# Ledger of designs, part 5: peptides against a protein of PDB entry 5K2M

Target 1, 273 residues: chain A of PDB entry 5K2M
Amino acid sequence: MRIGITYTVLRREEMAIKERAGEFGEVVMLHEDDLLFPGNYDLDVVIIRNVSHFKALYTARLFESEGIPTVNSSRLIFEAGDKLFATLRLAGKVPVPEWKAALSEGGALRVPDSLGYPLVSKPVFGSWGRLLAKVNDRDSLEAVLEHRKWMKNPLYGIHYFQEFVEKPGRDIRSYVIGGEFVGAIYRYSNHWITNTARGGKAEPCSDPEVEELSVKAWEAFGEGALAIDIFESEKGLLVNEVNPNMEFKNAARVTGADMAGKLVEYAVEVAKT

## One batch from the design tools (peptide; made by RFdiffusion4, then SolubleMPNN; aimed at target 1 R187 N243 N245 F248; its pose is not in this set)

Design b1_p30_1_s1
Fold by OpenDDE base, seed 5:
Order: C-alpha cells, then sequence, then structure tokens
Structure b1_p30_1_s1 (fold): chain B 273 residues (1-273), chain A 30 residues (1-30)
C-alpha cells in the first residue's frame, strides 16, 4: 500500500500521521509545492493535511479525479469546512445554536429581529476564531457590516450569525473517525471564544452524552474524520461546528488516544473499498 | 522557566504561521 500525505506545514499531527502510516505501507509526503495536476500519482489513498480549507478541498478533488480516494473526501471538506453548509447538515440531526444567514447588508440588519442581541457574526470560512464578533447592539452590527464591505473576498458578503451561547468558561472538542468516537477534551478559556490555540487549558472529557452526540454529528456527514465543537448551554449540549482538517496534538496528549493511528487505519480502510 | 517561555513562543509562532497559511489571501511574500 502507498499512502500519500499532502501538507502545507509539517506539524506534530503530520509527523504522527507519517509515523503511523509507515506501519501500513510506503509513505509519500507531498508538500503543496510538489503537487501538479494532472499527474501520474501511484498512490492507494491520500491523507489531506493542507492548512488552507480551499487548498485542501481542491487537492482532494484533484486526486479523486485521478481515481485516488482521499481522507477526507472533497465532499466532506466542502460540506464540513464551511460553517453554513456544516450547520445545514448538523441542524437535521443534532441540536445546534440558533442561526441566521443573509446574502445582503439589508438582510443582515434584520437578523436581530429573529435572534435578538447579543449575537455572533461568523465568516463561513476560517479557523482559530478569526473574524468572530460578539454583536451586542445595532451600532456594533453596522460596524461589522461596514468592515466586511472593504474585505476583498466575496465570501465575506455571506453573512452567517448565531445566537450568543453563554458557556461555563469552557467548550468541548470531540473526535470521530470512521464513525468511531476516539476521544474528547474540555477547552478552558476566560474569553467567550474557547480555543486552546489561544492559550486555553485542555482536560479529558469523559461524558456518554458527548460521545453519543458526537457520533450523531458525524452521521450528519456520514464519512471521514471530524473534530466536533460542542457547547454546554442552558438548553443542553449544542453542536457549534465541525472541522474536517482537525488539529489533535493537544487532545492526543491529554486523552492518550491514538488519533493519528485511527486516522491512518481509516485511510487504509478507504483504500481497500 | 526559560524553557517554558521558549516552548510557549514556539507554539505561538507555529500557530501564527498556520493562521497566515490558512487564509486564501495571496501570500504577501512570506
Amino acid sequence: as target 1 above (273 residues)
Amino acid sequence: SVEELRKALLEALEKAREELLSTDEPRSGF
């Protein structure tokens, strides 16, 4: 078996994936600069680890066009990596925060009529809480909308909003690979944006309700490897978002779960189907 | 400790690099 691994930066996750993939076959590391299409790639499967959502999406689709399966698939990356498209999948199976989408400024200005204040403005793409805004009032909404007009990417004109969820100073990140729950962590933060990448502490989460909800959230997509972000709210557990290009170094360290091994095992399974 | 500060700085630099690379904005020269 020949396993490709596409990457932008060799992180701890990519190193761990490479090491575990070596136990199953020959490993071919493919930096973004090495990728040209159409190509003659002799690979049974490709693990997609490009940092950019769009580069990951196009890389996956390009390998698929050559008959090489990818983990994750271009379909999964497309649906899970867009916050609005992910919400559309999730809302049919699991509890999610209340949300609205608008395609114009005039539409966006009416969002508070449904969600009230405070609300959260999100771009449909991006990571690490970039361009998340807590919008407390009309003036703040107008300011966020004004700033978006000057952003060059037309996707900033897609206005996605959620209710503001009061959290107990933490959120949950779980991991589901091939439909199997692998593990979960609490991410602690004194800020309303809970992200361990911003200096939050991580602790193991052992909760059967989190496990069940995480599997159901994965089933909304029905394939691949997903990190799932869950909020603890007064309404119960809410699935906020999923990530088809997961970081897991902190979760693997804290839980002791072999997330890299599980990802490789799943990729080997995909190669055989 | 100095080693804890070094570790925290390396993690912050790794993250900042990842954040820059995750944008579809054309890489300004880095």
Scores: peptide ipSAE 0.021, ipTM 0.593, DockQ to the pose 0.032
OpenDDE base, seeds 1, 2, 3, 4: peptide ipSAE 0.017, 0.018, 0.020, 0.018; ipTM 0.528, 0.550, 0.563, 0.546; seed 1 fails the geometry check

Design b1_p30_1_s4
Fold by OpenDDE base, seed 3:
Structure b1_p30_1_s4 (fold): chain B 273 residues (1-273), chain A 30 residues (1-30)
Amino acid sequence: as target 1 above (273 residues)
Amino acid sequence: SVEELRAALLEALEKAREELLATDEPESGA
């Protein structure tokens, strides 16, 4: 078994994945600078850990073009890494926050007629709460739309909105790998944007409802390793988004779950299919 | 450790780099 690991930066996650992969076979670390295609890669599977969504997507597709399976697949990265495409999958299986999409400014200006205020404006791509805006009124909506006209990437012209969900000062991050629930954490924040990257406290989450919902959310995609963001709302649990390129250092530390081992085990299974 | 500090600095630098590149190459939502 020869296991490739693509990476941009050697984080705690990549170190843990490397260590666990060494128990199953030969490990080939592949920095982004080492990746040239077409190539002659002698690998049974590649674990994709590129930081950039697009770099991860293209790296996965390039290895797949050479007959080498990837974790995650380029298909999963494409569908789960886009917030709108992920919502389309999730909405058919699990409760999600109320949402609207518009393809023009004129369409976006009518979103409050359906969802009311406050709203959350999201780009369809990006991580760590980048370009998230709480939109409380018409003036704020017009300002967000005006700024987006001058953004270079045409994907900023895809207007995605959610209802604003009142959270109890925390959210839930769960992990599902190959359809198995691995663990979950609470992420505490004094800000409406909860993210572990912003120094929030993490605590273990042991809730059977979270476990069941997380597995159902994974089943909307039906493959790979996903981190799942869940909100606690007055309406119950809501699946906000998924991530096909998960950070798990805090979750592994807090829960004691072997997330790196589970990811490697799944990659080895994928290599055998 | 020096290794932990190096890893933390590299992670922070890469996050900053990817944030600057996010207009063209957005990160996968971690």
Scores: peptide ipSAE 0.015, ipTM 0.506, DockQ to the pose 0.162
OpenDDE base, seeds 1, 2, 4, 5: peptide ipSAE 0.013, 0.015, 0.008, 0.160; ipTM 0.429, 0.494, 0.419, 0.677; seeds 2, 5 fail the geometry check

Design b1_p30_4_s2
Fold by OpenDDE base, seed 1:
Structure b1_p30_4_s2 (fold): chain B 273 residues (1-273), chain A 30 residues (1-30)
Amino acid sequence: as target 1 above (273 residues)
Amino acid sequence: GFGILRPEDMTEEEAKELAEKAKEAILKAE
């Protein structure tokens, strides 16, 4: 078996994936600079680890066009990596924060009529809490919308809002690969945006309700490897978002789960299908 | 070194480092 691994930066995750993939066959590391399409790639499967969502998406689609399956698939990357599309999948399958989308400024200004204040403004794409805004009032909403008008990418004109969820100073990140729950962590933060980049403490999360909900969230997509962000709210557990290009260094360290191994095992399974 | 040209090409760690460097630069320029 020949396993490709595409990457932008050789992180701890990519090193772990490479090491585990070596147990199953020949590993071909493919930096973004090595990729040219159409190509003559002799690979049974490609694990997509490009940092950029769009580069990951296009890389996956390009390999698929050559008959090479990818983990994750371009479909999954597309649907899970867009917050709105992910919400559309998750809604009706699992509890999610209340949300509203608008395609114009005029529409966006009416969002509080449905959701009230405070709101969270999110771009449909992006990671690490980038461009998240807590919108407490009309003045703040107008400011966010004004700034969005001047943003170059037209996708910033897709206005996605959630209710502000009061969290107990933490959130949950779980990992589901091939439908199997692999592990979960609590991420602690004094800020309303919980992110590991911001120096938050991580602890293992062992909660059967989290496990069940995580699997159900994965089933909304039905394939691949996903990180799942879950909020603890007064309404119970809410699935906030999913990530089809997950970082797991901290989670693997804290839980001891072999996330890289599980990812490779799933990729091998995909290759055999 | 890996030249990061766009924010979407950055890792979370790289973005944090860049932000810290930017803050330091601002403080030195004041």
Scores: peptide ipSAE 0.008, ipTM 0.352, DockQ to the pose 0.034
OpenDDE base, seeds 2, 3, 4, 5: peptide ipSAE 0.006, 0.016, 0.005, 0.015; ipTM 0.384, 0.391, 0.297, 0.395; seeds 3, 5 fail the geometry check

Design b1_p30_4_s3
Fold by OpenDDE base, seed 2:
Structure b1_p30_4_s3 (fold): chain B 273 residues (1-273), chain A 30 residues (1-30)
Amino acid sequence: as target 1 above (273 residues)
Amino acid sequence: GFGDYKDEDMTEEEAKELAEKLREAIRAAE
């Protein structure tokens, strides 16, 4: 078996994936600078680890066009990596924060009539809480919308809003790979944006309700490896978002789960189908 | 912070083209 691994930066995750993949076959590391298509790649499967959502999506689709399956698939990367499309999948299967989407400023200005304040404005793309805004009032909404007009990427004209969920100073990140729950962590932060990449404390989460909800959230997509962000709300557990390009360094360290091994095992299964 | 290297340098035209390609990819995935 020949396992490709595409990457932008060799992180701890990519090193762990490489190490585990070596137990199953020959490993071919493919930096973004090494990728040229169409190509004649002799690979049974490719694990997609490009940092950019769009580069990951296109890389997956390009390998698939050559008959090489990818983990994650371009379909999954597309549907899960867009916050709005992910919400559309999730909303039919699991509890999600109340949301609205608008395609114009005039539409966006009516969102508070339905959801009230405070709101969370999210770009449909992007990671690590970038361009998340807590919108407390009309003036803040107008400011966010005004700034979006001057943003060059037309996808910033897609206005996605959620209700603001009060969290108990933490959120949950779970991991589901091939439909199997692998583990979960609490991410502690004093900021309303919980992100362990900014130096937050992580602790193991052992909750059967989190496990069940995480598997159901994965089933909304039905394939691949997903990190799932869950909020503890007054309404119960809410699935906030999913990530098809998961960071798991902290979760693997805290839980002791072999997330890299599980990802490789799943990729090997995909290669055999 | 590890930014998504969103090409911060993406032109408006490149962004429009990308948005169109994304719409096409959506339609192909549906």
Scores: peptide ipSAE 0.016, ipTM 0.461, DockQ to the pose 0.274
OpenDDE base, seeds 1, 3, 4, 5: peptide ipSAE 0.016, 0.013, 0.015, 0.016; ipTM 0.450, 0.461, 0.448, 0.470; seeds 1, 3, 5 fail the geometry check

Design b1_p30_4_s4
Fold by OpenDDE base, seed 1:
Structure b1_p30_4_s4 (fold): chain B 273 residues (1-273), chain A 30 residues (1-30)
Amino acid sequence: as target 1 above (273 residues)
Amino acid sequence: GFGDYEESDMTEEEAEKLAEELKKAILEAE
């Protein structure tokens, strides 16, 4: 078996994936600079670890066009990596924060009529809480919309909003690979944006309700490896978003779960189908 | 230690710059 691994930066995750993949066959590391299509790739499966959502999506689709399966698939990357498309999948299966989408400034100005204030403005694409705004009032909404109007990428004209969820100073990140729950962590933050990059403490989460909800959230997509972000709200657990290009270094460290191994095992299963 | 480049508050441009710096460091270490 020949396992490709595409990557932008050789992080701890990519090193762990490489090491575990070596137990199953020959490993071919493919930096973004090595990728040219169409190509003559002799690979049974490719694990997609490109940092950019769009590079990951296009890389997956390009390998699939050559008959090489990918983990994650281009379909999954597309549907899970877009916050709005992910919400559409999730909302049919699991509790999600209340949301609205608008395709114009005039539509976006009516969102508070349904969601009230405060609300959260999100781009449909992007990582790391970038361009998240807590919108407390009309003036803040107008400011966000004005800024979006001058952004070059037309996807910023897709206005996605959620209710503001009051969190208990933490959120949950769970991991589901091939339909199997692998683990979960609490991410602590004093800021309404929980991001582990901001020096938040991570702790293991052992909650059967989180496990069940995480599997159901994965079933909304029905394939691949997903990180799932869950909020603890007054309404109960809410699935906020999913990530088809998960970071797991801290989660693996805190839980002791073999996330890299589970990802490789799933990729090997995909290669055999 | 290269900090946990977890979901960094870095701009895309800063992330690209960091990726370039890391790329340079990897190439200089080979």
Scores: peptide ipSAE 0.012, ipTM 0.404, DockQ to the pose 0.027
OpenDDE base, seeds 2, 3, 4, 5: peptide ipSAE 0.007, 0.006, 0.009, 0.007; ipTM 0.425, 0.384, 0.410, 0.413; seeds 2, 3, 4, 5 fail the geometry check

